Peptides against a protein of PDB entry 9IZ0. Designs and how they scored, part 58

Target 1, 345 residues: chain A of PDB entry 9IZ0
Amino acid sequence: ITCLGSNGHTYKQLVKGGNDDLRQDAVMEQVFEQVNGFLRSYRKTSQRNLSMRTYKVIPLALKTGVIEWVQDTIPLGEYLDSAHKVYHPKEWSLSTCRKLIAEKQMEDLETRLKVYDLVCRHYRPVFRHFFLESYADPVQWFTTQTNYARSTAVASVLGHVLGLGDRHGQNILIDKTSGEVIHIDLGIAFEQGKKLPVPECVPFRLTRDVVDGMGITGVEGVFRRCMEFTLETLRREEDSLLSVLEVLRYDPLFSWLISPLRRMKKQKMQLENFNQPESGNITTDASRDPKIQRNNVSGESEAERAILKVRQKLSSTLSVEASVGELIRIAQDPSYLALMFCGWS

## One batch from the design tools (peptide; made by RFdiffusion4, then SolubleMPNN)

Design b1_p11_6_s3 (from b1_p11_6, 6 letters changed)
Fold by OpenDDE base, seed 5:
Structure b1_p11_6_s3 (fold): chain B 345 residues (1-345), chain A 11 residues (1-11)
Amino acid sequence: as target 1 above (345 residues)
Amino acid sequence: MPAIVLELLKE
């Protein structure tokens, strides 16, 4: 829908209805706005304009709300699929790569690693070309690539600390003007990605294409240093961040668990993508809502466990540099990446 | 809260 504001400006908005609860997205956006307050107050982060890009979410009912349409963006996955066809027309298609990984999803780690490495040889990264195509001026090119590395670093630390899941290429937008990343569909948080049919084994998305967009330095330089400054800020503001999360513990509208319906939808999409071509009309017949008695006692225990995991991730047991180094290592480790869903590449 | 006048411009 397009809305005329009382200020005379037009605003494009997404009306979302049906099976998705927007309350989790709205709450995560509020947490990001508080974290952006901490990043602005600290000299090392404010001098670099470090922030999580946010968008407005207004829940209207249990399964209906309005989302701000983020202007001038493209999904990372949409760009990558188009760019691979242009730059590597003799390599394997994304569908071929997904099929090969999916066919081996139930095999041992050694077999999955061999297939992952084979796919990597026949499907090279292309995301560097986004900046070369979009920005003819060298200063704009360098600025937008730097903003990409900065925003990806902030999102990677926050994504790890808050346990954000479902970070596939369609849930990450790229701003065509600034080069910044915007994370959408925040309805899998607090390590609930590990409860998906194919568990998420990495702390955040750091695929070969995500690294390729950082330019010649890759994960070194801007990305690593901005992760370090972000984690240093979050450790300093630990009590403030935990106090914000404790308010959510007592919110009867907030769900600390992945909904059974969302789990079933992800399971179905993982199984159906094996057998049918691109006809995007998922008419899910919603007729059998089992009255799950929400035992309130189970929700409080999951909230406490989620807050405890956030505290553990903010622990000063390791230096900031050692913690960031280990996160970057795990996020790129083929032994974890080969275990991921075939659409996660 | 600013009153957003929702003019639904139909595309």
Scores: peptide ipSAE 0.006, ipTM 0.450, DockQ to the pose 0.022
Fold by OpenDDE base, seed 3:
Structure b1_p11_6_s3 (fold): chain B 345 residues (1-345), chain A 11 residues (1-11)
Amino acid sequence: as target 1 above (345 residues)
Amino acid sequence: MPAIVLELLKE
């Protein structure tokens, strides 16, 4: 829908209806705005304009809401599929790569690693070209690539700390103007991605293409340093961040668990993606909600466990540099990446 | 916050 604002500006809005609870997205956006407050307060982060890109989410009902349409964006996965056909027309298609990984999903780790390595040799990264195509001016190119590395670093730390799941290439937008990343569909948080049919074993998405977008320095440049400054800021503001999350513990509307229906929908999408290329709009009209009696006692215990895990991830037991080093290592480890859903390749 | 007067411009 397009809405006319009282300021005379037109705003494109996405009306989302169905089994997705937009209250989770709206709450995560509020947490990101608070974190953006912390990032503005510290010299190391403010001097670099470190922020999580946010968008407006307005829940209207339990299953309906309005989402701000983020203008001038493209899904990372859409860009990568198009760019790979242009830059590597003799390499394997994404569908071929997905099929090969899918066919081996039930095999041992060694077999899955061999197939992942084989796919990696026949499907090279292309995301560097986004910046080269979009920005003819060297200063704009450098600025946008720097903004990408910065925003990806912030999103990676926040994604880890808050345990954001479902970080496939369609849930990550790239701003064509700024080069910044925008994370959408935030309804899988607090490590509920590990409860997906194919568990998310990495702390955040740091695939070869995500690294390729950082340019010649890869993870060792702007990205690592911005992760360190972001994590340093979150550790300093631990009590403030935990206080924001404690408010959510007492929100009877907030779900600390992935709904069985959302899990089943993601399971079905994962199984369908083994057999068909992603043709977009699956309007699954699943009209029959069984009344899940929310045992309130289970919700509070899961909230407490989620907050405890956030606190553990903010622990100063390791240095900021050591913690970031380990996160980067795990996020790039082929032994975890080969276990991921074929849509993470 | 601007009050969004929802004039639904139907595209």
Scores: peptide ipSAE 0.007, ipTM 0.473, DockQ to the pose 0.021
Fold by OpenDDE base, seed 2:
Structure b1_p11_6_s3 (fold): chain B 345 residues (1-345), chain A 11 residues (1-11)
Amino acid sequence: as target 1 above (345 residues)
Amino acid sequence: MPAIVLELLKE
């Protein structure tokens, strides 16, 4: 939809309807705004303009709302598929890679690693080209690539701490103007991604293409240092962050659990993406709402467990550098990436 | 926040 603002400007908006509860997205965006407050308060993060990019979410009903259309963006996954066809036209298609991984989904880890490595050899990273083709000026190129590494570092730390799931390339937008990342579809948080049909085993998305966008230094330099400064800030503001999350414990509208319906929808979309070539928007109206009697007692116990996990991730038991080093290691580990739906790109 | 008057311009 297009909306006329009270300022006389037109704003494109996305109306999302169906089975997705936008209240979780709206709440996560509020948490990100609070975290952005913390990042502005500390010199190390403020001097680098470290922030989580946010967008407006307005829930209108239980399953309907308006989302701000983030202008001048592209989904990472859409760019990567297009760029691979241009820069590596003799390599395997995304569909070929997906098929080979799918055919081995039920096999042992060793077999899955062999297929993952084989896919990686025939599908090379291309995301460096986004910055080279979009910015003819060397200063703009360097600035936007730096902004990408910074914003990805903030999103990686915050995504790990909050346990954000479903971080596939379509749920990560790239701002064509700033080079910053914008994370969308925030309806899987607090490690509920581990309860998906294909479990998310990585703390955040740090695939070969995500690293390729950081340029020659990869994860070293800007990305690592910005993760360290972000985690240092979140550890200092632990009590403030936990206080914000405790408010959500008492929000009767917040869901600490992935709904069975959302889990089934994600399963179906995964299976359909394995079996169909590029065919557009199928709005499947799954209108059967089973009256899930929310046992309130189970919700409070899940909220408490989620908050305890956030506290554990903010623990000062390890140095900031050691914690970030381990997170980067796990996020790039082929043994976890080979288990994912699309861990090679 | 500007009040978004939702004029549903149907294209």
Scores: peptide ipSAE 0.006, ipTM 0.460, DockQ to the pose 0.023
Fold by OpenDDE base, seed 4:
Structure b1_p11_6_s3 (fold): chain B 345 residues (1-345), chain A 11 residues (1-11)
Amino acid sequence: as target 1 above (345 residues)
Amino acid sequence: MPAIVLELLKE
């Protein structure tokens, strides 16, 4: 829909309906706005304009809401698929790579690593080209690439701390004007990504293409330093962040668990993305609405576990530099990336 | 906060 604002400007909005609960997305955006407050208050982060890019989410009903249409963006995965065809036209298609990984999904780690390495050799990173083709001016190029590395660093720390899941390339937008990343579809948080059919085993998405966008310094430049400053800020504001999350513990509308319906939808989308033929009529007899007896007792225990995991991730047991170093290492480890959906790009 | 007068233009 297009909405006319009271300022006379038109705003494109996404009406999302069906089976997606937007309340979690709206809450996560509120958490990001609070974190942006902390990042603005701390000198090391404010002087670098570190922020999580946010958008407005207005839940209207359990299954319907309005989302701000983030203008001038492209999904990372859409750009990458297009760019690979242009820059590496003799390499394997994304569909070929997906198929080969899917065919080995049930195999041992060693077999999956061999196929991952094989895919990586036949599907080279291209995301550096986004900045080269979009920005003819060297100052704009450098600024946008810097903004990309900064925003990716903030999103990576927040994604880890809050346990954001389903961070595939379609859920990461790139702002074509600023170079910043925008994370969308926030309905998998607090490590519920580990409950997906393809478990997310990395703290955040730091694939070869994600690194390629950072330019010649890769992770060792702006990205690492901005992760460190972000994590330092979040550790300093731990009690403030936990207090924001504790409010959500008592929100009867907030779900700390992935809904069965959302899990099934994500499962179907993952299978479709692998071009796996629908194995057989699972007649989802849609008539049995399982009366969601929300066992309120289970919700509180899951909220407490989620908050405890956030606290553990903010622990000062390791230095900020050591913690960031380990996160970067794990996020780039082929042994985890080979287990992921599109871990090679 | 600007009051968002949402005029729903149905296309």
Scores: peptide ipSAE 0.007, ipTM 0.458, DockQ to the pose 0.021

Design b1_p11_6_s4 (from b1_p11_6, 6 letters changed)
Fold by OpenDDE base, seed 4:
Structure b1_p11_6_s4 (fold): chain B 345 residues (1-345), chain A 11 residues (1-11)
Amino acid sequence: as target 1 above (345 residues)
Amino acid sequence: MPAIVKELLKE
């Protein structure tokens, strides 16, 4: 929809309906706004304008709501698929790569690593070209690439700490004006990504293309330092962050668990992304609404476990540098990336 | 409450 604001400007909005509960997204955006408060209060982060890009989510009902349409954005995965066709037209298609990884999804780690490495050789990173195409001015190019590395660092730390799942390239927008990342579809948090049909085993998305966008310094430049400053800020504000999450523990509308419906939808979307649509009309009569007996007792225990995991991730047992170093290592480890949906790009 | 929510709740 397009709405006319009280300021006379028109705003494009996304009406989301059907089976998606937007309350999770709205709550995660509120958590990000609080974290942005902490990042503004701390000198090392404020001097770098470190923030999580946020958007407005207005849940209207259990299955409907309005989302702010983030203008001038493109999904990372849409850009990458298009750019690979331009820059590497002789390499394998995204569909070929997906198929080969899918065919080996049930095999041992060694076999999956061999196929992942094979895919990586035939599907090279291209995300550096986003900045070269979009910004003819060297100052704009450098500024936007720096903003990308900064925003990706903030999102990576927050994604790890909050256990954000489903971080595939369609759920990461790139702002064409600022170069910043915007994370969308926040309905998988608190390590619920590990309960997906393809478990997310990385702390955040740090694939070869994600790194390629950081330019010549890769992870060792702006990205690492901004992760360190972000994690240092979150450790300092641990009690404040945990207090925000404790309020959510008592919110009867908040779900610490992935809904069965959302899990099934993500399962179908993962399978459909592996199968080209041969036109088989399987009318699955979805008419049996299983009465969701909310066992209230399970919700509180899962909230407590989620908050405990956040606290554990904020632990000062390791230095900030050591913690960030380990997170970067794990996020780039082929043994985890080979297990992911589209871990090669 | 954003003005947009006040309008959407009037229809």
Scores: peptide ipSAE 0.000, ipTM 0.356, DockQ to the pose 0.020
Fold by OpenDDE base, seed 2:
Structure b1_p11_6_s4 (fold): chain B 345 residues (1-345), chain A 11 residues (1-11)
Amino acid sequence: as target 1 above (345 residues)
Amino acid sequence: MPAIVKELLKE
């Protein structure tokens, strides 16, 4: 929809209907705004303008709401699929890569690693081209690539700490003006991504194309250092962050668990993305709402476990540098990436 | 039209 604001400006908005509860997205955006407050309070983070990019979410009902249309953005996955066709027209298609990975989904880890490595050799990173093609001015190019590395570092730390799931390339927008990342569809948090049909085993998305966008230094320099400053800030503000999350424990509208329906929907979408022949609209009537007997006792125990995991991730047992080093290592480990949906790009 | 917008508009 298009809305006229009280300021006379026209705003594009997305009305989302259906089976997704936008209250979780709205709550996660509030958590990000509080974290942005912490990042502004510390000199190391404020001097670098470190922030999580936020957008407005207005839940209207249980399954409907209005989302701010983030202008001048593109989904990372949409850019990458287009750019691979332009820059590597002799390499394998995304559909070929997906098919080969899917055909080996039930095989052992060694076989899956061999196919992942084979796919990686025939589907090379291209995301550096986003900055080279979008910015003719060298200062703008360097600034936007730096903003990308900074915003990706903040999102990676927050994604790990809050256990954000479903971080595929369609749920990550790139701002064409600033080069910053915007994470959307926040309805999988607190490690519920591990309960998806294809479990998310990495702390955040740090695929070869995500790294290629950081330029010649890759994860070293700007990205690593901004992760360190972000994690240092979150450890200092642990009690403040946990207090914000404790409010969510008592929010009857917040879901600490992925619903069976949302899990099945994400399963179907994953299978459809593997099985695309060009075939038409099958309207499946998903109208059977199973009466979710909310055992309130199970919800509180899951909230407590989620908050405890956040506290454990903020632990000072390891240095900030050691913790960030281990997170980067795990996020790039082929043994986890080979198990993920589209872990090669 | 972004694939996510096509997904969000199919709902």
Scores: peptide ipSAE 0.000, ipTM 0.310, DockQ to the pose 0.113
Fold by OpenDDE base, seed 5:
Structure b1_p11_6_s4 (fold): chain B 345 residues (1-345), chain A 11 residues (1-11)
Amino acid sequence: as target 1 above (345 residues)
Amino acid sequence: MPAIVKELLKE
């Protein structure tokens, strides 16, 4: 919908209804605003304008709400699919690569690694071209690529600490003006991505194209240092962050568990992608709502486990540099990436 | 329109 504001400006809004609970997105955006307060308070982070990009979410009912339409953005996955056809027209299609990974999804790790490496040789990164196409001025090009590396570093640390899942290319927007990343569809958090039909094995998305967008330095320099400053800030504000999460423990509207409907939808999408050509009409007949007796006792135990995992990830047992180094290593490790869903690449 | 949607349109 388009709304006229009291300031005379027109605002585009997304009205979402049906199967998705927007309360989790709204709560995660509130946590990001608190973290942005911490990042502004410290000289190392504020001098670099380190922030998580946020958007407004208003839940109106259990399955209905209004979402801010983030202007001047493109989904990372939409850009990559178009750019690969232009820059590498002789390489394998994304559909061919997804099919080969999917056909081997039930095989051993060695077989999956061989197929992942084979796909990597026939499908090269292209995300560097986003900055070359969008910014003719060298100063604007360098500034936007730097903002991309900074915002990706903040989102990677927060995504790891809060256990954000479902970080596929359609759930990551790129701002065409600033070069910053915006994470959308926050309804899989607190390590619930490990409960998906294909478990998420990496701490955050650091695929070859995500690294290619950082330019010549890759993960080194701007990205690594901004991850370190973000993690240093979150460790200093551990008690403040945990206090915000403890308030959510007592929110009767917050769900610490993956929605059974969302789990079923992901299971169906993972199975249907084996058997059907590109017919984009997902009419999910939602007619059987099983009355899940929410045993309240199970919700409190999952909230406590989620908060304990956040505390463990903020532990000072390793230096900031050692912790960031290990996170970057795991996020790029082919042995974990080859285990991911075929749409993760 | 709910009051909260009017606040969203002021920021």
Scores: peptide ipSAE 0.000, ipTM 0.329, DockQ to the pose 0.021
Fold by OpenDDE base, seed 3:
Structure b1_p11_6_s4 (fold): chain B 345 residues (1-345), chain A 11 residues (1-11)
Amino acid sequence: as target 1 above (345 residues)
Amino acid sequence: MPAIVKELLKE
């Protein structure tokens, strides 16, 4: 829909209906706004304009709401598929790569690693070209690539700490003006991504194309340093962040668990994305909801476990540098990437 | 309720 604001401006908005509870997205956006407050308060983060890009989510009912349309964006996955056809027209298609990985999904880790490596050799990264195409001025190019590395670093730390799942290339937008990342569809948090049919085994998405967008320095430049400053800030504000999450523990409307229906939908979408070429808007009209009796006792225990995991991830047992080093290592480990949906791009 | 919310709740 397009709404005329009281200020005379037109706002494009997405109306989302169906089995997705937008209250989770709205709550995660509120957590990001609080974290952005912390990032503005510390000199190391504020001097770099470190922030999580946010958008407005207004739940209207249990299954209906309005989402701000993030203008001037493109899904990372949409850009990568288009750019790969331009820059590597002799390499394998995304569909060929998906098929080969899917055919080996039930095989041992060694076989899956061999196929992942084979796919990687025939599907090279292209995301560096986004910045080269979009910005003819060297200062704009450098600024936008720097903003990408900064925003990706913030999103990676927050994604790890909050246990954000479902971080495929369609759920990551790139701002064509700033180069910043925007994470959308936030309804899989607190390690619930590990309960997906293809479990998310990495702390955040740091695939070859995500790294390629950082330019010649890759992860060892702006990205690592901005992860360190973000994690340092979150450790200092641990009690403040945990207090925000404790409010959600007592919210009877907040779901700490992925619903069985959402899990099944994500399963179907993952299987369809392996078996079909990307032709068409999947309006899945799934109109039959079985009344799941929410046992309130299970929600509080899962909230406590989620908050405990956040606390554990903020632990000062390792230095900030050592913690970030380990997160980057795990996020790039082929043994985890070979197990993921589209871990090669 | 704003008129727009009444329209969106009819679908």
Scores: peptide ipSAE 0.000, ipTM 0.354, DockQ to the pose 0.025

